# Designs tried in a protein design run: peptides against a protein of PDB entry 3OAK. Part 5

Target 1, 145 residues: chain A of PDB entry 3OAK
Amino acid sequence: DDLEQYLDEKILRLKDEMNIAAQLDIDTLNKRIETGDTSLIAMQKVKLLPKVVSVLSKANLADTILDNNLLQSVRIWLEPLPDGSLPSFEIQKSLFAALNDLPVKTEHLKESGLGRVVIFYTKSKRVEAQLARLAEKLIAEWTRP

## One batch from the design tools (peptide; made by RFdiffusion4, then SolubleMPNN)

Design b1_p8_6_s1 (from b1_p8_6, 4 letters changed)
Fold by OpenDDE base, seed 5:
Parts: structure tokens; sequence; C-alpha cells
Structure b1_p8_6_s1 (fold): chain B 145 residues (1-145), chain A 8 residues (1-8)
């Protein structure tokens, strides 16, 4: 119906915005590496984060979020950057918190690749202990019999 | 450490 179509388009637009933000940050960091210009700062994901969190927190959008594989963009946002660093502490914390309230199923994990990335956060030496625990909680819930 | 993250 009209509402479902509107919600689909809304989520797909956000998905595109998230992917663009991620790519712009990657491009910025690659240019930083190429030129040595340390004034180049990747901030596109951080700027978009409030909008992402707002959408992920809406219970009425859960089905649309999952059906349109928005979690793939969440996965992309959590991946290591060209310089080997990870997304900001706030991005990790906000996304893990938002994921905790979504009814994520095995099929969503497979089509997004999110499970594999979150597992990375449970065992990486570079991840803050607090965030590693959040990742562990997610994995425990997603693998519950 | 701050170098663990590229984003602020």
Amino acid sequence: as target 1 above (145 residues)
Amino acid sequence: PPYLYSEG
C-alpha cells in the first residue's frame, strides 16, 4: 500500500546515504594516505549517525529495515577503514545499541554479513572492552537455540 | 588510544 511503499523508499534512500557516507570517508582517508595531508578528516558517517540511529530506533520500521537489507549498510559502517582504524567509538556504541532492539533473524545476518563483522568486534584487541561486551551480547542473542 | 579510530 501507500504507506509500505513510502517506508520502503525512505529506507532505501537512507541505505544509499549510508553507503555514500562510508565511501566518502574511505575516499578521504585514501587521499590522506596518498598526499600525507593529515588535515583530511573523515566525518561523513559521524554527521549522518543521528539520522541512522533515529531510523533504527523506530519499531514501526523494523520490518522495512530488515526486508531492505539496511543491515548491509550497518555492516559496511562497522568495517575497518583504509588506514586500519575502526569507526568511532560513538558509531560502534550507537549501532550496537540499536541492533539490540531489532528482531534480527539468521537470514538477515546472512544477507547482510553483519554477523561476521560483529564477531570480529568480540575478539579484536583494538575494540574497547565495553563495546566487545555489547557485541558478545548480540552474538549470544542471535545464536540462541 | 585515539589512533584506533579515524572518526571523531
Scores: peptide ipSAE 0.036, ipTM 0.704, DockQ to the pose 0.036
Fold by OpenDDE base, seed 1:
Structure b1_p8_6_s1 (fold): chain B 145 residues (1-145), chain A 8 residues (1-8)
Amino acid sequence: as target 1 above (145 residues)
Amino acid sequence: PPYLYSEG
């Protein structure tokens, strides 16, 4: 129906915006590495984060989020950057919190690759303790018998 | 620590 179509389009647009933001940050950091210009700072994801959090927090968008594989873009945002660093603390914290409230199922984890990335966060020695705990909570919920 | 992240 009309509402379903509207919601699909909204989520798909956000998905594109997230992917673009991720790529722009990757490009910035690659250039920083190549040129040594430490003034180059990747902030596109950070700038878009409030919008992402707002959308992920809407209960009425849950089905649309999951059906359109927005979690793939969430996974992309959580992946290590070109210099080996991780996304900002705020991005990790916000996304893990948002994921906790979504009815994520096995099929969504498979099609997005999100499960594998979150497992990484439970094992990484570079992740802040509180964020590792959030990641562990997600894994426990997703693997609950 | 800040050095662990490249964003922000």
Scores: peptide ipSAE 0.039, ipTM 0.698, DockQ to the pose 0.036
Fold by OpenDDE base, seed 3:
Structure b1_p8_6_s1 (fold): chain B 145 residues (1-145), chain A 8 residues (1-8)
Amino acid sequence: as target 1 above (145 residues)
Amino acid sequence: PPYLYSEG
């Protein structure tokens, strides 16, 4: 199926772009730590965020998203950065919101590691209350009997 | 607070 192949390629390209953006930001922050140059700012994920949100919001892409483990890249984007800080408020908010509409199953959580990261957000005192509530909502949905 | 985030 031409459409199926197109969708797979689209998601895999986005997955690659997300991973590259994350690594570039990590490299930037590591260099910032190494050199003390406070002008170095990690912005690659923020720049790509609108595209990520757009893709995650499309119902016709849900199966392709889940089948290709795009959630692993979402998990990577949510992980703490080299300096111990968390990703931007907007990234957290946008990703949590997008995840709410995906039919995430246990198998997807296991293969992506997303569950552990989201649980972290329910417990961390560094997370804004609003986002902690969103994380709690996701965990409740994913752990329903 | 903003200082908790390294992005942007």
Scores: peptide ipSAE 0.035, ipTM 0.675, DockQ to the pose 0.036
Fold by OpenDDE base, seed 2:
Structure b1_p8_6_s1 (fold): chain B 145 residues (1-145), chain A 8 residues (1-8)
Amino acid sequence: as target 1 above (145 residues)
Amino acid sequence: PPYLYSEG
């Protein structure tokens, strides 16, 4: 219906915005590596994060989020950066929290690749302990019978 | 943010 169409378009637009933000940050960090210009800071995802969190927190958007594979963009945001570092603490924390409230199913994990990335966070030495625990919680929830 | 992160 009209509402569903509106919601689909909203989520798809956000998905594009997220992907663009991720790529811009990657480009920034690659340029930083190439030029040595330490003033180059990747901030696009951080700038967009409030909007992402707002959308992910809306119960009425859950089905639309999952149906449109927005979790793929969430996965992209969680991937390691060109210099081997991880996304900001705030990004990790916010996304893990948001994921905890979504009715994520196996099919969504498969189509997004999110499961593999979250498992990474349970094992990485570069992840804060509290975030590793959040990741572990998600994995436990997703692997329950 | 910590050096572990490249984003603000």
Scores: peptide ipSAE 0.062, ipTM 0.732, DockQ to the pose 0.035

Design b1_p8_6_s2 (from b1_p8_6, 4 letters changed)
Fold by OpenDDE base, seed 1:
Structure b1_p8_6_s2 (fold): chain B 145 residues (1-145), chain A 8 residues (1-8)
Amino acid sequence: as target 1 above (145 residues)
Amino acid sequence: PDFLYSEG
């Protein structure tokens, strides 16, 4: 129906915006590495984060989010950056919190690859303790009998 | 579970 179509389009647009932001940050950091210009700072994801959080927090968008594989873009945002660093603390914290409130199922984990990335966060020594705990909580919920 | 390590 009309509402379903509208919601699909909204989520797909956000998905595209997230992917673009991720790529721009990757490009910035690659250039920083290549040129040594430490003034180059990747901020596109951070700038878009409030919009992402707003959408992920809407209960009425949950089905649309999951059906359109927005979690793939969430996974992309959580992946290590070219310099080996992880996304900012705020990005990690916000996304883990948002994921905790979504009814994520096995099929969504498989099609997005999100499970693998979150497991990484439970093991990485670069992750803050509180965020590692959030990642562990997600894994526990997703593997709940 | 294996699905945690899959990308679809």
Scores: peptide ipSAE 0.212, ipTM 0.832, DockQ to the pose 0.758
Fold by OpenDDE base, seed 5:
Structure b1_p8_6_s2 (fold): chain B 145 residues (1-145), chain A 8 residues (1-8)
Amino acid sequence: as target 1 above (145 residues)
Amino acid sequence: PDFLYSEG
């Protein structure tokens, strides 16, 4: 199917872009630590966030998103940074909101590792209470009997 | 559930 192939390629390109953005931010922060250059700012994920949110919000892309393990890249984006910080509040909020509308299944959680990271957000003292509640909501939904 | 702590 031509459309399915197009959508797969679209999601795989986004997945690659997300992974690159994450790595560039990591590299920037590592260099900041190594050099002490406080002018170095990690901005790649923030710059790409609108595109990520746009894609995650499309119901017609849900199956393609899940089948291509885009959630692994979402997990990567949510992981702690080299300086010990977490991704920006806006990234957390946007991703949790987007995840809430996806038909995430057990298999997707297992292959992406997303469940573990979201659980982290339910108990981390570095997370805003509002976002911890969103994380809790996701966990509750994913573990619903 | 255990799957929340495992990849694969």
Scores: peptide ipSAE 0.225, ipTM 0.835, DockQ to the pose 0.710
Fold by OpenDDE base, seed 3:
Formats: sequence, structure tokens, C-alpha cells
Structure b1_p8_6_s2 (fold): chain B 145 residues (1-145), chain A 8 residues (1-8)
Amino acid sequence: as target 1 above (145 residues)
Amino acid sequence: PDFLYSEG
């Protein structure tokens, strides 16, 4: 099926772009720590965020997203940065919102590791209360009997 | 927690 192949390639390209953006931001922050140059700012994920949100919001892509383990890249984007800080408020908010509309199952949590990261957000004192509540909502949905 | 990664 030409459409199926097209969708797979689309998601895999996005997954690659997300991973590259994450690594570039990590490299930037590591260099910032190494050099003390406070002008170095990690912005690659923020720049790509609108595209990520657009894709995650499309119902016709849900199966392709989940089958290709795009959630692993979402998890990577949510992980703490080299300086111990968390990704921007906007990244957290946008991703948590997008995750709410995906039919995430246990198998997807296993292969992506997303569950462990989201649980972290329910407990961390560095997370805004609003986002902690969103994280709690996700955990509740994923653990629903 | 492990319950997020298992059915039971």
C-alpha cells in the first residue's frame, strides 16, 4: 500500500529529526557547561515542536506513530538535560496534551520507556503544578483497569 | 513502577 508506506516513511523521518534535535540541544548544553559561554542556548527542540505537535494531533497517524515507536523520541524529549534542568514549559505542555489523545497501550509504554519519565513528572518539585496534573492524568489513563 | 509495563 503506497499510502501506508508513505505514512511510515513520514513518521520515521520525524523520529529521526526529533532525535537529532535532542542530541544537538544536549551538545549545546554540554558545550555551555564546558566553556561557561552563557550565550549558548538549546533551541532545536523548540524549533521543531510545532511540527511534532501537528503530527501527533492527526488521528490518521496514530497507528503509524505507535507502531514506529515515536513515543521513544517523545520520551527522549522529556528527559532531564545535561545541566539537570527539564525541557521548556512549552515542550512539556504540548507533549502532555498530545499524549492525551493517543491510544497508548502497555506495549507502547514498554518499548518507549515513556511511563517512567511521565511518572517522574508527577513527583518532581521542579515541575509546574499544571503539568504535574497533566502527567497524573496520563498515568491514571494508562493504568486504568 | 512495573505495573506500567505489565498487564498484571
Scores: peptide ipSAE 0.224, ipTM 0.808, DockQ to the pose 0.166
Fold by OpenDDE base, seed 2:
Structure b1_p8_6_s2 (fold): chain B 145 residues (1-145), chain A 8 residues (1-8)
Amino acid sequence: as target 1 above (145 residues)
Amino acid sequence: PDFLYSEG
């Protein structure tokens, strides 16, 4: 219906914005590495994060989020950066929290690749302990019968 | 530590 169409378009636009933000940050960090310009700071994802959190927190958007594979963009946001570092603490924390409230199913994990990335966060020594625990919680929830 | 993160 009209509402569903509107919601689909909203999520798809956000998905594009997220992907663009991720790529811009990658480009910034690659340029930082290439030029040595330490003033180059990747901030695009952080700037967009409030909007992402707002959308992910809306119960009425859950089905639309999952159906449109927005979790793929979430996965992209969680991937390691060119310098080997991870996304900001706030990005990790916010996304893990948001994921905890979504009815994520196996099919969504498969189509997004999110499961593998979250498992990474349970194992990485570069992850804060509290975030590793959040990742572990997600994995436990997703692997329950 | 902050250096573990490159964004924000």
Scores: peptide ipSAE 0.041, ipTM 0.720, DockQ to the pose 0.036; fails the geometry check

Design b1_p8_6_s3 (from b1_p8_6, 3 letters changed)
Fold by OpenDDE base, seed 2:
Structure b1_p8_6_s3 (fold): chain B 145 residues (1-145), chain A 8 residues (1-8)
Amino acid sequence: as target 1 above (145 residues)
Amino acid sequence: PDYLYSEG
């Protein structure tokens, strides 16, 4: 219906924005590495994060989020950066929190690749302990019979 | 990056 179409378009636009933000940050950090210009700071994802969190937190968008594979963009946002670092603490925390409230199923994990990246967060030495625990919680929930 | 086998 009209509402569903509107919501689909909303999510797809956000998905595109997220992907662009991720790529811009990658480009910024690659340039930082190449030029040594320490004034270059990747902030596109952080700037967009409030909007992402707002969308992910809305119960009425859950089905649309999952159906349109927005979790793929979430996965992209969680991937390590060119310098080997991880996304900001705030990004990690916010996304893990949001994921905890979504009815994520196996099919969504498969189509997004989210499961693999979250498992990574349970193992990485670069992850804060509290976030590793959140990642572990997600994995436990997703692997329950 | 291959986050399955490395940390970056």
Scores: peptide ipSAE 0.041, ipTM 0.698, DockQ to the pose 0.093
Fold by OpenDDE base, seed 4:
Structure b1_p8_6_s3 (fold): chain B 145 residues (1-145), chain A 8 residues (1-8)
Amino acid sequence: as target 1 above (145 residues)
Amino acid sequence: PDYLYSEG
């Protein structure tokens, strides 16, 4: 119906915005590496983060979020950056918190690749202990019988 | 499933 179509379009637009933000940050960091210009700071994801968190937190959008594989874009945001660093502490913390309230199923993990990246966060020595615990919590929820 | 993740 009209509402479902509206919600689909909303989520698909956000998905596109997230992907663009991720790519812009990648481009910025690659340029930083290439030029040595330390004034180049990747901030597109952090600028969009409040909108992402807002959408992820809305229960009425859960089905639309999962059906449109928005979690693929979440996975992209969590992946290591060109310089080998991880996304900002705030991005990690906010996304892990938001993911905790979504009814994520195995099929969503498979189609997004999110499960694999979150497992990474449980194992990486470069991840803050607080965030590793949040990642562990997600894995525990997703692996429940 | 294999949950190994390679940084790259």
Scores: peptide ipSAE 0.041, ipTM 0.706, DockQ to the pose 0.224
Fold by OpenDDE base, seed 5:
Structure b1_p8_6_s3 (fold): chain B 145 residues (1-145), chain A 8 residues (1-8)
Amino acid sequence: as target 1 above (145 residues)
Amino acid sequence: PDYLYSEG
């Protein structure tokens, strides 16, 4: 219906915005590495984070989020950056918290690749212990019998 | 990428 169509379009637009933000940050950091210009700072994901969190927190958007594979963009946001660093602490924390409230199923993990990235966060020595625990909690929930 | 599956 009209509402469902509107919600689909809303989520798909956000998905695109997230992907663009991720790519812009990647491009910025690649240019930083290439040119040595240390004034280049990747901030696009951080700027968009409040909007992402707002959308992910809406219970009425859960089905639309999952059906449109927004979790793929969440996965992209969690991936390591060209300089070897991870997304900011706040990005990690906010996304893990939001994921904890979504009814994520196996099919969503498969189509997004999110499970493997979250597992990475349970193992990485670069991840804060607090966030590693959040990642572990997600994995535990997703692997429950 | 490989880094999504390991620390290396």
Scores: peptide ipSAE 0.041, ipTM 0.705, DockQ to the pose 0.121
Fold by OpenDDE base, seed 1:
Structure b1_p8_6_s3 (fold): chain B 145 residues (1-145), chain A 8 residues (1-8)
Amino acid sequence: as target 1 above (145 residues)
Amino acid sequence: PDYLYSEG
């Protein structure tokens, strides 16, 4: 219906915006590495983060979020960057918190690849203890019998 | 890629 179509379009637009932000940050960091210009700072994801969090927190959007594989873009945002670093503490914290409130199922994990990246966060020694615990909580919930 | 999710 009309509402369903509107929500689908909203989520798909955000998905596109997230992917663009991720790519722009990757490009910035690749250039930073290549040129040695330390003034180059990747900030596109951080700038878009409030909008992402706002959408992910809305219960009425949960089905649309999951059906349109927005979690693939969430996974992309969590992946290591060209310089080997991880996304900012704020991005990790906000996304893990938002994921905790979504009714994520096995099929969503498979089509997005999100499960694998979150497992990485439970094992990485570069991740803050607080965030590692959040990642552990997600894995426990997703693998619950 | 798998290598992205490894410490080594």
Scores: peptide ipSAE 0.036, ipTM 0.698, DockQ to the pose 0.093

Design b1_p8_6_s4 (from b1_p8_6, 5 letters changed)
Fold by OpenDDE base, seed 1:
Structure b1_p8_6_s4 (fold): chain B 145 residues (1-145), chain A 8 residues (1-8)
Amino acid sequence: as target 1 above (145 residues)
Amino acid sequence: PPFLYSEG
């Protein structure tokens, strides 16, 4: 299936791009901590976010997204950063919103580790109230009988 | 608050 192959390749490329962006931001923040240079700002994920949101919002990509474990990269983007901070408000908001529209199943949560991270967001006192509510909504949907 | 995050 030519279309299926094309979509797989598209998602896998995005997955790589997301992982690279995450690592670059980690490297930037580690250097910031080491040098004290506050001019070092991690922005690679933020720059890539529009593309990520665009892909996650497309219904015809849902199966490909889930089958290729793109949610692992989403999880990586949501993890705490080297300085203990969380990703930007915009990243959290956009990803939680996008996740709400995906038919995420237990198997996808297990293979990505996403469930564990989202639970963290429901409990963290550093998370904005509206984002905590979004996280709670996701958990409720994923654990629905 | 959002401004406490490292990104953006």
Scores: peptide ipSAE 0.033, ipTM 0.689, DockQ to the pose 0.036
Fold by OpenDDE base, seed 4:
Structure b1_p8_6_s4 (fold): chain B 145 residues (1-145), chain A 8 residues (1-8)
Amino acid sequence: as target 1 above (145 residues)
Amino acid sequence: PPFLYSEG
C-alpha cells in the first residue's frame, strides 16, 4: 500500500546514502594514504550515523529494513577501512545496539553478510573488549535455538 | 584506543 511504498523508498534512500557515505570515506582514506595528507578525515559515516540509528530504532520499520537488505549497508559500514582501521567506536556501538533490537533472521544474515562481519568483531584483537562483547551478544541471539 | 579508528 501507500505506506509500505513510502517506507520502502525511505529505506532504499537511506541504504543508498549509507553506501555513498562508506565509499566517500574509503576514497578519502585512500587519498590520505596516497598523498600523505593527514588532514584528510573520513567523516561521512559519522555524520550520517544519527539518521541511521534513528531509522534502525523504529519498530515499524523493521520489516522494511530487513526486506530491503539494509543490513548489507550496515555490514559495509562495519568493514575495515583502507588504512586497516575499523569504523569509529561510536559507529560500532550504535550499530550493535540497534541490531540487538531487530528481529534478524538467518536469511537476513546470509543475504547481507552481516553475520560473518559481526563474528569478526567477536574475534578481532583490534576491537574494544566492550564492543566484542556486544558482538558476542548479537551472535548468541542470532544462533539461539 | 583512538588510533584504531579513522573516522571522525
Scores: peptide ipSAE 0.035, ipTM 0.691, DockQ to the pose 0.036
Fold by OpenDDE base, seed 5:
Structure b1_p8_6_s4 (fold): chain B 145 residues (1-145), chain A 8 residues (1-8)
Amino acid sequence: as target 1 above (145 residues)
Amino acid sequence: PPFLYSEG
């Protein structure tokens, strides 16, 4: 119906915005590496984060989020950057918190690749202990019999 | 922001 179509389009637009933000940050950091210009900073994801969190927190959008594979964009946001760094602490914390309340199923993990990335956060020595624990909680929930 | 994070 009209509402379902509207919600699908809304999520797909956000998905595109997230992917663009990620790519812009990657491009910025690659240019930083190429030019040595340390004044170049990547903040597109951080700027968009409040909108992402707002959408992920809406229970009425859960099915639309999962059906349109928005979790793939969440995965992309969590991946290491060209300089080897991870996304900001706030991005990690906010996304892990938002993921905790979504009814994520095995099929969503497979089609998004999110499971593999979150497992990375449970093992990486570059991740803050607090966030590693959040990642562990997610994995425990997703692998519960 | 910590050096491990590029975005702060």
Scores: peptide ipSAE 0.030, ipTM 0.686, DockQ to the pose 0.035
Fold by OpenDDE base, seed 3:
Structure b1_p8_6_s4 (fold): chain B 145 residues (1-145), chain A 8 residues (1-8)
Amino acid sequence: as target 1 above (145 residues)
Amino acid sequence: PPFLYSEG
């Protein structure tokens, strides 16, 4: 089916873009640590965030998103950075909100590793209270009978 | 909130 193929390719391209953005930010921060150049700022994920949120919000893309393990890239975006810092508040907030509307199942959590990262956000003292609550809500939804 | 969060 032409539509299915189009949607599949669209999500796979986004997944690649997300992974590239994450790696570029990691490289930037590693260079910042190496050189001490405080003008180096990791901004690639933030720049791509609106596109990610737009795609995650489309109901007609849900199956394609989950089938292609886009949640693995979401997990990568939520992981601590080389300097130990967490991603921007905006990234956390936007992704948690988007995840709340996806029909995530146990199999998707296992293949993406997303569950472990979100649990981290429920426990971390570095996370804003409102985001910790959102993380708790997600965990409750994903683990309830 | 800050752009990035740092460890304590």
Scores: peptide ipSAE 0.032, ipTM 0.682, DockQ to the pose 0.036

Design b1_p8_7_s2 (from b1_p8_7, 5 letters changed)
Fold by OpenDDE base, seed 1:
Structure b1_p8_7_s2 (fold): chain B 145 residues (1-145), chain A 8 residues (1-8)
Amino acid sequence: as target 1 above (145 residues)
Amino acid sequence: ALEALYAV
């Protein structure tokens, strides 16, 4: 119906925006590595984060989020960056918190690749303990019998 | 520093 169509379009637009933000930050960091220009700062994901969190927190958008594989873009945002760093603490914390409230199923983990990335966060020695615990909580919930 | 482990 009209509402479903509107929600689909909203989520798909956000998905595109997230992917663009991720790529722009990757491009910035790659150029920083290549040129040594330390004035190059990746800011696109951080700028978009409030909008992402707002959308992910809406209960009425949960089905649309999952059906349109927005979790693939969430996965992309959590992947390591070209300089070997991880996304900012705030991005990790915000996304893990938002994921905790979504009714994520195995099929969504498979089609997005999110499960593998979150497992990485449970094992990485570079991740702060607080965030590792959040990742552990997600994995425990997703693998619950 | 921990900040060095993260990118914006």
Scores: peptide ipSAE 0.057, ipTM 0.702, DockQ to the pose 0.033
Fold by OpenDDE base, seed 4:
Structure b1_p8_7_s2 (fold): chain B 145 residues (1-145), chain A 8 residues (1-8)
Amino acid sequence: as target 1 above (145 residues)
Amino acid sequence: ALEALYAV
């Protein structure tokens, strides 16, 4: 119906925006590495984060989010950056919190790769303990019988 | 110190 179509388009647009933001930040950091220009700062994901969180928090968007594999873009946002760093603390915290309220199923984890990435956060020595615990909570919920 | 671990 009209609403469903609208929501699909909304989520797909956000997905595209997220992917673009991620790539722009990657490009920025790669250039930073290549040139040594420390004035180059990746900022695209942070700028878009409030919108992402807002969308992820809407219960009425859950099915649309999951059906359109927005979690793939969430996974991309959580992956390590070219310089080996992880996404900002705020990105991690906000995304983990938002994910906690989504009715994520195994199929969504597989098609997005999100499961593997979140497991990474439970095991990585680079991840702050507080965030690792949030990741652990997600894994526990996703694997709950 | 935590800043060293994170980027945008």
Scores: peptide ipSAE 0.047, ipTM 0.698, DockQ to the pose 0.034
Fold by OpenDDE base, seed 5:
Structure b1_p8_7_s2 (fold): chain B 145 residues (1-145), chain A 8 residues (1-8)
Amino acid sequence: as target 1 above (145 residues)
Amino acid sequence: ALEALYAV
């Protein structure tokens, strides 16, 4: 219906915005490495984060989020950056919290690759203990009988 | 130290 179409378009636009933000930050960091210009700062994901959190927190958008594979963009936002660093603490914390309330199924994990990335966060020595525990909680929920 | 671990 009309509402469903509106919500699909809304989520697909956000997905595109998230992918663009991630790529712009990657490009910025690659240029920083290539040129040595330390004034180059990646900030596109942080700027968009409030909008992402707002959308992910709405229960009425859950099906639309999952059906349109927005979790692929969430996975991209959680991946290590060109300089080897991980996304900001705030991005990790916000996304893990939001994911905890979504009815994520096996098919969504497969099509997004999110499961493998979250498992990384349970094992990485670079991840804060608090966030590793959040990642572990997600894995437990997604793999429970 | 934090900025060494995390990026935007």
Scores: peptide ipSAE 0.049, ipTM 0.697, DockQ to the pose 0.033
Fold by OpenDDE base, seed 3:
Structure b1_p8_7_s2 (fold): chain B 145 residues (1-145), chain A 8 residues (1-8)
Amino acid sequence: as target 1 above (145 residues)
Amino acid sequence: ALEALYAV
């Protein structure tokens, strides 16, 4: 119906915005590596983060989020960057918290690749202990019999 | 020091 179509379009627009933000940050960091210009700072994801968190926190959007594979964009935001760094502490913390409240199923993990990335966060020595524990909790919930 | 391992 009209509401469902509106919600689909809203989530798909956000998905596109997230992907654009990720690519712009990647481009910035690649240019930083190429030129050595340390004044180049990737800021697009952090600027969009409040909107992402707001949407992910809405219970009435859960089905739309999952059906449109928004988790693929969440996975992209969690992947290592061209300089080998990980996303900011705030991005990690906010996304892990938001994921905790979503009814994520195995099919969503497969189509998004999110499970593999979150497992990375449980094993990486570059990740803060607090965030590694949050990642572990997610994996435990998603793999629970 | 850990902040250096993060990017926005």
Scores: peptide ipSAE 0.059, ipTM 0.697, DockQ to the pose 0.034

